# Designs tried in a protein design run: peptides against a protein of PDB entry 6FRK. Part 178

Target 1, 411 residues: chain A of PDB entry 6FRK
Amino acid sequence: NEEVLNAMLKEVCTALLEADVNIKLVKQLRENVKSAIDLEEMASGLNKRKMIQHAVFKELVKLVDPGVKAWTPTKGKQNVIMFVGLQGSGKTTTCSKLAYYYQRKGWKTCLICADTFRAGAFDQLKQNATKARIPFYGSYTEMDPVIIASEGVEKFKNENFEIIIVDTSGRHKQEDSLFEEMLQVANAIQPDNIVYVMDASIGQACEAQAKAFKDKVDVASVIVTKLDGHAKGGGALSAVAATKSPIIFIGTGEHIDDFEPFKTQPFISKLLGMGDIEGLIDKVNELKLDDNEALIEKLKHGQFTLRDMYEQFQNIMKMGPFSQILGMIPGFGTDFMSKGNEQESMARLKKLMTIMDSMNDQELDSTDGAKVFSKQPGRIQRVARGSGVSTRDVQELLTQYTKFAQMVKKM

## One batch from the design tools (peptide; made by RFdiffusion4, then SolubleMPNN)

Design b2_p20_5_s3 (from b2_p20_5, 16 letters changed)
Fold by OpenDDE base, seed 2:
Structure b2_p20_5_s3 (fold): chain B 411 residues (1-411), chain A 20 residues (1-20)
Amino acid sequence: as target 1 above (411 residues)
Amino acid sequence: SLDDLIKQFEEILKAIELLK
């Protein structure tokens, strides 16, 4: 039993290391899991694998929880939020995403560009803010970030803004001059929250980077960016451990809407390759799939038509990037769709929909659509000509439909 | 159930992959 436990823990530890979880945290987790597992309960014929997975999941949840409640802005007050992080971490983009998030929630939100080091930083922020209709402040002539931050905060306080976001200079390296500048800005504006922005793709470097920021400035919140890519987010655990600060949001893409509140359970499920069932549910609910009570009822009765399949394809296309959808499904690892494969998959889905657009209502609404086409092969040729595809492409669609309809009948 | 919707979605995605 101990040998089996050690073998399973070795596999889990390997998977966590491949997910960019820090080696020290993986070692500690292994010890904690070993201490939490009752070997006598494992002898009772319980699914040993499920017990180990549950113990691992529970210990990962503890690693994401710093034991400190996240700061939240107070409605009707002036909340100053200072952003800190390296250049290329997605800090400036994340400032705009957070501003847009609060604006959509009905907060009076603004942005301040206190990045005087990077040429065009203010123009970039101004472009993003203008596109999102977010008020902004910055200077083309002032070189002191402390002056810009102080003037901007004072201006927006006087105008009764509720959320005042200050973007600071990033550097490519951990430089003492950057940390001194950040401390001077923080001392001048006295922020209610300091947010450290971390790129999830830097992997094992997350701990050292997060620690360097926490040792110099009072980081109280973490935002993790670039969780849309191959980054499994294991570096986020290192950031929480080093900063002792909660993750408050995650960035899941390049779009201004690719930003969500951090949820512990979905994040750990994704890290373990279990998928984001809750995030999938939330996205499904946002799509008003409750209006598909009729579809759910049909599916409960084992009925599935080509029209029902078409409507599901439309829903998939509305859910956004196909990679994000796949990354939410259990057993579909983040590696499964390279950016190239996503465009091809969307093109294929559009092709299937174009084939179905050439079908008639009798074909679309039949509970046995494949049998309608098999009885009258001339229908396949009509649909193929109407959609500009081969008869083989139509047959492949009908084969897929038949597989789905058979699965629905078994439900 | 939500589990049934997830399962259907998994199956839709498997089918899209089988179309690769």
Scores: peptide ipSAE 0.013, ipTM 0.381, DockQ to the pose 0.046; fails the geometry check
Fold by OpenDDE base, seed 5:
Structure b2_p20_5_s3 (fold): chain B 411 residues (1-411), chain A 20 residues (1-20)
Amino acid sequence: as target 1 above (411 residues)
Amino acid sequence: SLDDLIKQFEEILKAIELLK
């Protein structure tokens, strides 16, 4: 029994190391799991594998819990959120994602670019902010990040903004000058929260980097980025351990919507390769697909219209990149969809929806939409002209619809 | 590809059914 336990723990430890979990944490986990497993209960015929998995899961949940309540913004207050992190961590992109998240929740949100070190930092922030319709501040001429941050925070406080996000300079190396600049900015603006942004793909370096930031600035929150790649997120455990700060959000892709509140249980389940059933449930519930009992009833009866397809495409677009959802299903690995295929797929969905926006109700609501177009080819030409696409693009959409409708009939 | 979108949609539908 002890040999079997040791063999299974070795496999789990190997898998955690391959998931970029810090070697010290893996060793500690192994000891904690061994101490938590009653060998007598394992002898009683309980599924030894399930018991070990549960013990491992429980100890990983403890590792991601810093025992500190996450900071939350106060409604009707001016909340200043300062971002810190290395260059290439996704910090600037994450500022925009967080701003957009709060804006979508009905907060008056703005962005400040206090990155004077990186050429084009302000242009990048301005581009992201403009696309998301988020107010922004920065300078092309001011070189002191303290001045920019102070002026921007004052401006947006006076304009009664509720969420004021300050992006700072990210350098490639842990330079003392960067940390002093961050401290000067923090002292000048007195942020309500300091967010450390960490790239999950840096593997075993996560602990040392997170610690270096925490030792210089009062990091109170962590955001982990690039969880859409080969990074299984084990570095997140190292960040929590080093900063003693909760993970508040995760970045799960390149899109502005590829950003979600951190949930412990789903994250650990995914880390163990168990899938994220809870996150899938939550995401399905957020879509209010259950409120569409009418659609589900239609699908059960093998009925599927172009309008039903349009509504499903809207739902997919609301869910964000479908790879994230697939990566939440047990047995669907993160590699199931290559990153390049997601943005292209979303662009294709938007194009298909634009074609359908040029269809009439008779075409959209027909139970045999493809036949309606086949009987009257002039409809294809009308829709093509209305949507600015080729007749071939409309025919491809109708071919797609026919495949979907046939699939639904087989369900 | 189109076939990828079809697979995605099929997988969403299956996932929704599994959650019911």
Scores: peptide ipSAE 0.021, ipTM 0.412, DockQ to the pose 0.155
Fold by OpenDDE base, seed 1:
Structure b2_p20_5_s3 (fold): chain B 411 residues (1-411), chain A 20 residues (1-20)
Amino acid sequence: as target 1 above (411 residues)
Amino acid sequence: SLDDLIKQFEEILKAIELLK
């Protein structure tokens, strides 16, 4: 039993190391899991694999929890949020994502560019802010970030903004001059929260970077970026351990909407390849698919039409990156999250929808659409010609529809 | 793949059921 436990823990530890989890955290987890598993209970014929998975999950959840409550903005107050992080961490993009998030939640939000070091920093922030219709402040002539930050914060305080986000200069390396500038800005504006932005793709270097920031500036929150595609979220654990600060948000892509509140359990489930059922539920709720009483009623009656399938494909396309949705489904590997697979999957959906756009209402609204086409093969040829596809492509669509309709009948 | 789309649709349907 101990040999089996050690073998399984070795596999889990290898997978966590491959997921960029820091080696110290993996060692600690291994020890904690070994101490939490009663070997006598494992002898009783319980599913050893399930017990180990549960113990691993529980210990990973503890590693992500710093034991500190995340700061939250107060409604009707002026909340100053200062962003800090290295150049290339996605800090400037994340400022815009957070501003947009709060704006969509009905907060009066603004952005300040206090990055005087990087040429075009203000233009980039202005472009992002303008696209999102977020008020912004910055200077093309002022070189002191303290002056810009102070003037911008004062301006937006006087205009009764609730969320005031300050972007600061980044550097390629940890430099004392960067930290001094950050401290001067922080002292001048007195932020309610300091957010450290970390790139997840840095892997094992995340701990050292996060620690260096925490040792110099009072980091109270962490945002992890570049959790798209190949970024294995293990660096997030290192950030929490080093900063002793909660992860508040994650960046999951390049779009302004590729930004979500951090949830511990879904994140760990995804890291372990268990999927994110909770995040899928949240996305379904965000689309108000539950408000589609007509769909719910049809599904309750085991009715599913080609039109219902079309509407669901439209909803899937509205959920954002198709890769993100697939990566939330249990048993879809992280490799499915590649940008290439997303574009191909979206192209396939669009192709299927284009085929259905060539169908008539009788075909789309039939509870037995596949039989409508099977009884009159001329319909397949018409649809194929109308959509510019082969008759085989139409038959493949109808085969898939039949699989879905059979599944709905069993629900 | 088309099978992936099927699984996605299945999980969305399950999620909708869990909301009931």
Scores: peptide ipSAE 0.021, ipTM 0.407, DockQ to the pose 0.096
Fold by OpenDDE base, seed 3:
Structure b2_p20_5_s3 (fold): chain B 411 residues (1-411), chain A 20 residues (1-20)
Amino acid sequence: as target 1 above (411 residues)
Amino acid sequence: SLDDLIKQFEEILKAIELLK
């Protein structure tokens, strides 16, 4: 039992390291999981894999929980939000995304460009703000970010803005001059929240970067960007550990709408390559897939029938928007099912089910359904006539079933 | 494509198996 535990923990630790989780955190997690697992309970025939997965999931949830409540803006008040982060972290884009998020929620939002170091910073912010119809402030002539930030905050306070977002200068490296500038800006504008923006793609560098920012300015929130790419987001755990601050939002693409409130469980599920396990578990529980103990047992025995496939298609159709289900599956991007592709996919599932509705119980319940049809080709013609499809459509369904049944046998 | 539906279903089956 301990050998099996150690083997499964090794696989999980490898997957976490491949997800850019800091090696110290992975080691700590491994020891915490080992301490949380009762080996006697594991001996009692409980699903060892499920128990380990649950223990790992629980420890990862603790790693993203700093034990501090996330700051939230107060309605009808002036809320000053200062952004800090390195150049290329997506900080400026994230300022616009956050402003647009609050604007769509009915908050009076504005943007201030206090980046005087980067040529064209104000033009970029102005372009993004104008596209989103967000009021903005900045200067082409003032070189002191403290003056720009102070004047912009004062202006928008006087105009009764509720969300005042201040974008600051970024650097390519952790430089004392950057931190001094950020501290001077923070002292001048007295922000209600300081948001550290972190690029998820920087992997193991996240800890050192996040710590350097927290040691100089009172970072109270983290936003993680570039979670649409190959970045599995393991660096986000390092940022939370270093800043002791919650992740409040994530950036999931280049579009202004590619921005969502952080959810712990979906994030951990994605990090583990398990998709949105919570939303999938919730949907699976909503589907009463616990009644699928019989299916689970069949799949464990490498048995998969056309009826089992039919029942799974029914379950998929019951899960609601197929795009949301697929977005919960690892490796399916949010774009994989445009709204048009969802309807087409559902129409295809319905067509396949209609073909199976013309099959008899012997065909549906056979563990080798494709062989039943191959031995008696007249069955294909009967099913094709019964469902109003071509013999080719039935053969394509049987080819798909065979691929699934082969996959289940390899599981 | 039909192959995309197959991949989708394979991943759903894997996800269901991971939920076991």
Scores: peptide ipSAE 0.021, ipTM 0.421, DockQ to the pose 0.126

Design b2_p20_5_s4 (from b2_p20_5, 15 letters changed)
Fold by OpenDDE base, seed 1:
Structure b2_p20_5_s4 (fold): chain B 411 residues (1-411), chain A 20 residues (1-20)
Amino acid sequence: as target 1 above (411 residues)
Amino acid sequence: SLDDRIKLFKQILKAIELLK
């Protein structure tokens, strides 16, 4: 039993290390799991795998909990949020994502560009802010970030903004001059929250980087970026451990909407390949699929058409990166999250939609679409020619539709 | 229900995977 436990723990530790979890945290987790598992209870015929999985899950949840409540903005007050982080961490993009998040929640939100070091920083922020219709401040001529930050904060306080986000200069390296500038800006604007932005793709370097920032500036919150389907979430654990600060948001892509509040349980579930059912629910709710009451009603009656399938494919396409959606479903492995698999899956979906675009209303709206095509084989040839695909591709689509329609009839 | 929508969505996704 101890050998089996040690073997399973070794596999889990390997998987966590492969997920860029810091080696110290993995060692600590192994010890904590080993202490939490009563070997005597494992003898009683309980599913050893489930017990270990639960123990691992519980200990990972503890590792992402800093024991500190996350700062939240106060409604009707001026909340100054200062962003800090290295260049290339996604800091500037994350400022825009956070501003857009609060704006969509009905907060009066603005952006300040206090990055005077990087050429084009203000133009980039202006472009992002303008696209999102977020008010912004910056200068093309002022080189002192303290002056820009102070003037911008004062301006937006006087205009009764509730969320005032200040983007600061990044550097490629941890430089004392960067931290001095950050401290000068922080002292001038007196932020209510300092957000450290960390790139998850740096893997094992996350701990050292996060610690270096925490040792120099009063980091109160962490945002982890580049948690795209390829990025291993293990660096997030290292950030929490090093900063002793909560992760408040995660960036999950390049789009302004690829930004979500951090939820511990869903994140750990996803990290372990258990899926993110809550994130899937939230995304399904954001799609306002309430317009699918008609679809749900049809489904309740066991009706499913090719048009209904097309509309569902459109909805999937609107949800953003297909890999992210699949990775939220339990039993879809992390390998589904590869960019190659996403592009291929999206290309396949688009191909299927293109085939359906060549169908007529009688074919699309039939409750037995496959039978319509089987009765008149000339329809398959027409659709194939219209969509530039083989007759086999159309038959494969119809076969898939039939499988769906059969599943709906069993619901 | 939301649960029915999620089930349908899961089935659709599963079938797209089966198209692989």
Scores: peptide ipSAE 0.026, ipTM 0.501, DockQ to the pose 0.047; fails the geometry check
Fold by OpenDDE base, seed 2:
Structure b2_p20_5_s4 (fold): chain B 411 residues (1-411), chain A 20 residues (1-20)
Amino acid sequence: as target 1 above (411 residues)
Amino acid sequence: SLDDRIKLFKQILKAIELLK
């Protein structure tokens, strides 16, 4: 029994290391899991694999919990949020995402560019802020980030802004000059929260980077970026362990909407390849698929039309990148959709929708759309000509529709 | 149910992949 346990723990440890979990944390987790597993319960014929997975899941949840309550902004107050992090961490983009998140929730939000080191930093922030209709402050002439940050914070406090986000200079490396500048800015503006932005793609370097920031600046919150379908996110555990600060948000792509509040259980589930069922449920609910009572009723009766398929394709397109959706489904590996395959899959979906746009209401609303086309082959030629595709492409669509309709009938 | 919608969604995604 101990040999079997050790073999299974070795597999789990390997998978966690491949997910960029720090080797020290993996060793500690292995010891904690061994101590938490009752070997007598394993002898009773319980599924040893499920028990070990559950123990691992519980210990990973504990590693993501720093035991400190996350800072939250107070409504009707002026909340100053300072961002810190290396250049290329996605810090500037994350400032805009957080500002947009609060703005959409009805907070009076603004952005300050205190990055004087990078040429065009203010132009980039201004462009992002203007596109999102977020008020911003910065300078083209002032070179002292302390002056810019202080003036910007004072301005927006006087204008009764509730969320005041300060983007600071990032460096490519951990330099003492960067930390000194960050401390001077922090001392001048007295932020209510200091957010460390970390790139999840740096893997094993997450611990050392996070520790270097925490040792110099009073980091109170962490945001992890680049948790799109390619980043396994194990470095996030290292950041929490090093900073002793909670992850508050995650960035899941390049779009301003690719930003969500951090949820521990979905994150650990995704890290273990179990999928994000909760995040999928939330996205499905955000799509107001519940408002499609008519579709649910049709599905209950085993009815599925080409129009119903078209509407589902529209919903899928609204959910964002396919990689994010697939990464939420248990058993679809993170590697299943390379960026090239995603664009191709979206192009294919758009092509299918374009074929359907050339169909008439009788064809779209038929409960047996494939039979309508099979009885009158001239319809296939019309649709093919109207959509600029081959008759084969239309036949392939109808074949897929038939497969879907058969699956719906089995539900 | 929500479970039925998730199941349908999974099936749709699988079939989109089968369009590869």
Scores: peptide ipSAE 0.026, ipTM 0.469, DockQ to the pose 0.047
Fold by OpenDDE base, seed 5:
Structure b2_p20_5_s4 (fold): chain B 411 residues (1-411), chain A 20 residues (1-20)
Amino acid sequence: as target 1 above (411 residues)
Amino acid sequence: SLDDRIKLFKQILKAIELLK
């Protein structure tokens, strides 16, 4: 029994190391799991695999819980959030994602670019902010990040902004001059929260980098980026351990919507390759699919219309990025949708919906919509003209609908 | 039921795969 336990723990430890979990944390986890497993309970015929998985899961949950409550902004107050992190961590993109997240929640949000080191930093921030309709501040002429940050914070405080996000210079190396600049900015603006942005793809370097930032600035929150890539997210555990600060959000792609509040249980489940069953359940519940009892009933009868497909596409678009959703399903690896394919897939969905917006009720509500169009080819030409697409694009939609309707009939 | 929702969700995902 002990040999079997040790073999299984070795496999788990190997998998965690391959997931970029720090070797010290993996060793500690192994010892903690070994101490938590009662060998007598394992002898009683309980599923040894489930017990070990549960023990590992429980210890990983503890590793991502720093025992500190995450900072949350106060409604009706001016909340200054300073971002810190290395160049290439996704810091600037993450500032825009966080600003957009709060804006969508009905917060009066703004962005400040205090990155004077990178010549294109302000243009990048301005571009992202403008696309998201987020107010922004920065300078093309001022070289002191303290002045820019102070002026920007003062301006947006006077304009009664609730969320004031300050992006700082990211450097390629942990230079003392960078940390000094960050301290000067922090002292000038007196942020309510300092967010460290970490790239999950740096693997075993996550601990050392996170520690170096925490030792220099009062990091209170962590955001982990690039969890849509080859990074299995094990570096997030190292960041929490080093900073003693909670992960508040994760970046799961390049789109501004590829950003979600961190959930411990789903994250650990994904790290173990178990999938995010709870997050999937939550996300499915957020879809209010109860209002789709009629749809479920239709699906049970093998009925599926173009309108039913349109409603499903609306629900899908409300869910946000599909990579996040797929990554929540057990057995769908993060690689199932490459980054480039998701934005393209969303653009395709929007195009398909625009084509369907040019269809009439007879076409949309037909139980055999493809047959309606096949019998009267003039309908395809009408819809194509109405939606500004080719007749081929309409035929491709009808082909996709037919494939989907055939899958529904096989249910 | 939760199972029906999960089933529907899996189908939506399969539909998205068909859009590839």
Scores: peptide ipSAE 0.014, ipTM 0.405, DockQ to the pose 0.024; fails the geometry check
Fold by OpenDDE base, seed 3:
Parts: C-alpha cells; structure tokens; sequence
Structure b2_p20_5_s4 (fold): chain B 411 residues (1-411), chain A 20 residues (1-20)
C-alpha cells in the first residue's frame, strides 16, 4: 500500500513540477498528502487513486488560500487600485480588462497611465481605453509618474469615479529604482488595493518575482495572466505563497473579455489536468452518467470501441452548451468555442454519430474498429451509402477513432 | 482542429474517469 501510494504521489509530483509548481511547495504537498492519507482506509478497498487525488486537491486548495479575504471595491466610494508588475507580465492589458470588467458591472471606472518609462505606454493605454469606452488620464510631457498618478487620481475623485485604476511602469528586471518609483506612487495616491500582475508562463521564476514585489510594496491582490498558453498555472501557487495575497482574477487570452474572477476549484482542477472537477461532477451527476462504470473499466484496460465513442458523443451533447463543457476542460480557454463554433462542433458531432448509426454491432463493438473496416473495405462503402456521406467521411471518422483509441491506450 | 477535438475527447474521457 505504501509503495502504491509513493508511486502515485511520484506521478502527481511530476505533473505538478511540469505545471511549474515550485519544488518546495511540491515537497511540502507530498508530505502533507502522506500525513493526510489513512493507510488503513486505503487498505479497505477504497479507490486509492481517488483518495490520493482528493488529498492532493485539498492540499492544493490550501496553497491558493492565503487565509486572507480578498479586497473588494465598495459601491458608491472612490476605490483606487494600483497595478504593479514586470514589463511583459500583461499588466497594462490587465488594467484595461479589469476596468472593462467593472464598467460592464455598472461601476464608474477610469484608467490612469503612470508609466513614463516605456515609450508608447500612454498611447497603448489610450488605444485600449478608447476601444472599451473607458475614461483615461495620462501625459505625453510629464515624466514624473507620481505627478501623473496624483493628478489623475485627484481628477477622477473629483469626478466621482468609483474605480480608479493606476497602471505603473514595469521594467524587465527587479530593479531598486522600479521599486522606489512604485513606493513613491503608492505613498502619493494611497491606493485601497495594490494588485501584483504575474505572467504564469515564467514558471519557477514566479516565487522570486512575487516575493520581490511583496517585500517592497503592500501587495494585497494577485492577478495571473497568460493562462491560455502552455502555462498550467503552477506559478500562481508560488505567487500566493510569496505575497500571502489572494488571486482575484485570471487572464485567459488577448481579448479584453478574456478575463474572469478567480475560482479556486476550477483552477486547481485545471492545474491537475482534471478540468473543472466540481462543475464536471455536477454536470455528470445531472446527466446520471452512473452507467459509465463499464466505460471506465474498458478505459482502464485500454479498450475503446466505436460504440464507446458514440456514447461519449451522446454524453457531450447531453451536457448542454459545449462552450461551458470546454471551459471545464483543462487546456481549453473559454473562447475555444465561440457560439458559432459550438453550433458547428455540435453539427459535426451529429454528423459523426449519423455515420456510426449506419454501422453494425460487430463494427461498433470491435476493440479495433478501424481494422474491421480495413480488412473489408466494402463495409466503408456500405456505411457511406447508409449515412448519405462520402467514403472519405467514413475514413476520416475511422482515422479520428484510431487517434482516440491510441490516446485511451496512453491514458 | 482535429487535434483539438482529440485533445478535448481525451480530457472528457479523463474527466469521466475521475468522476467515478
């Protein structure tokens, strides 16, 4: 039992390291999981894998919870939000995304560009703000970020803005001069919240960066960007650990709408490559997919039939809007299925199912369905005629099935 | 893409496996 536990924990630890989770956090998690698992309960025939996954999930949830309540703006008050972070973190884009988020929620929102270091920073902010119809302030002539920030905050306070977002300069490196400038700006404008913006794609560097910012300025919130890319978001755990501050939002793409409130459960599920487990569990429970025991047992044995694929397509169609399902699946952004792509994808699934409806039980229930068709090409012509499709469409389905069956064998 | 659908299907299968 301990050997099995250690093997499974090794796989989880490897996956977490591949997700850019800090090695210290992974070691601590491994120890905490080992201490939390009752080996006697694991001996009683409980699914050892589920128990380990649950324990890992619970410990990861603790790692993203700093034990501090996230700051929230007060309606009808002037809330000054200062952004800090390195150049290329997506800070300026995130300022615009946050401003647009609050504006769409009916907050009187504005943007201030206090980045005097980067050429064209104000033009970029102005372009983003104008596109989103967000009021903005900045200067082409003033070089002191403290003056710009102070004047902009005063202006928008006098105009009764509720959300006043201040974008600061970002440098390529943690330089003392950057931190001094940020501290001077923070002291001048007295922000209600300081938001550290972190790029998830920087991997193991997240801890050192987040710590350097927290040691110089009173970071109270974290926003993680570039979670649409190859970054699995493990650096976010490092940022929370270093800043002792909650993640409040995540950036999931380049569009101004590619921005969502942080949710712990979906994030950890995505990090583990498990999807939104909670939302998927809820949907699967709603679908009464209890009959999938036979499917899971087949999948454990690397068996996958055309019928199993058909049943999964039926389940996908029953789960409702494909965009919501995709958002629950690790590595699919919310935009992966625009509403137009959802209908096309559903139509494509229906077409594939219609082809399979013309297959016989021998073809559907074969563990090597593609080989059944390859041995007797007349089957392809029969199925094509029966479903009203080309022989090419049937071959494409069989090619897809073969790829899926190969993926199942590797799971 | 076809590869995206394969990836999707794998993740759905994995999710279903995790739900049991």
Amino acid sequence: as target 1 above (411 residues)
Amino acid sequence: SLDDRIKLFKQILKAIELLK
Scores: peptide ipSAE 0.019, ipTM 0.376, DockQ to the pose 0.098; fails the geometry check

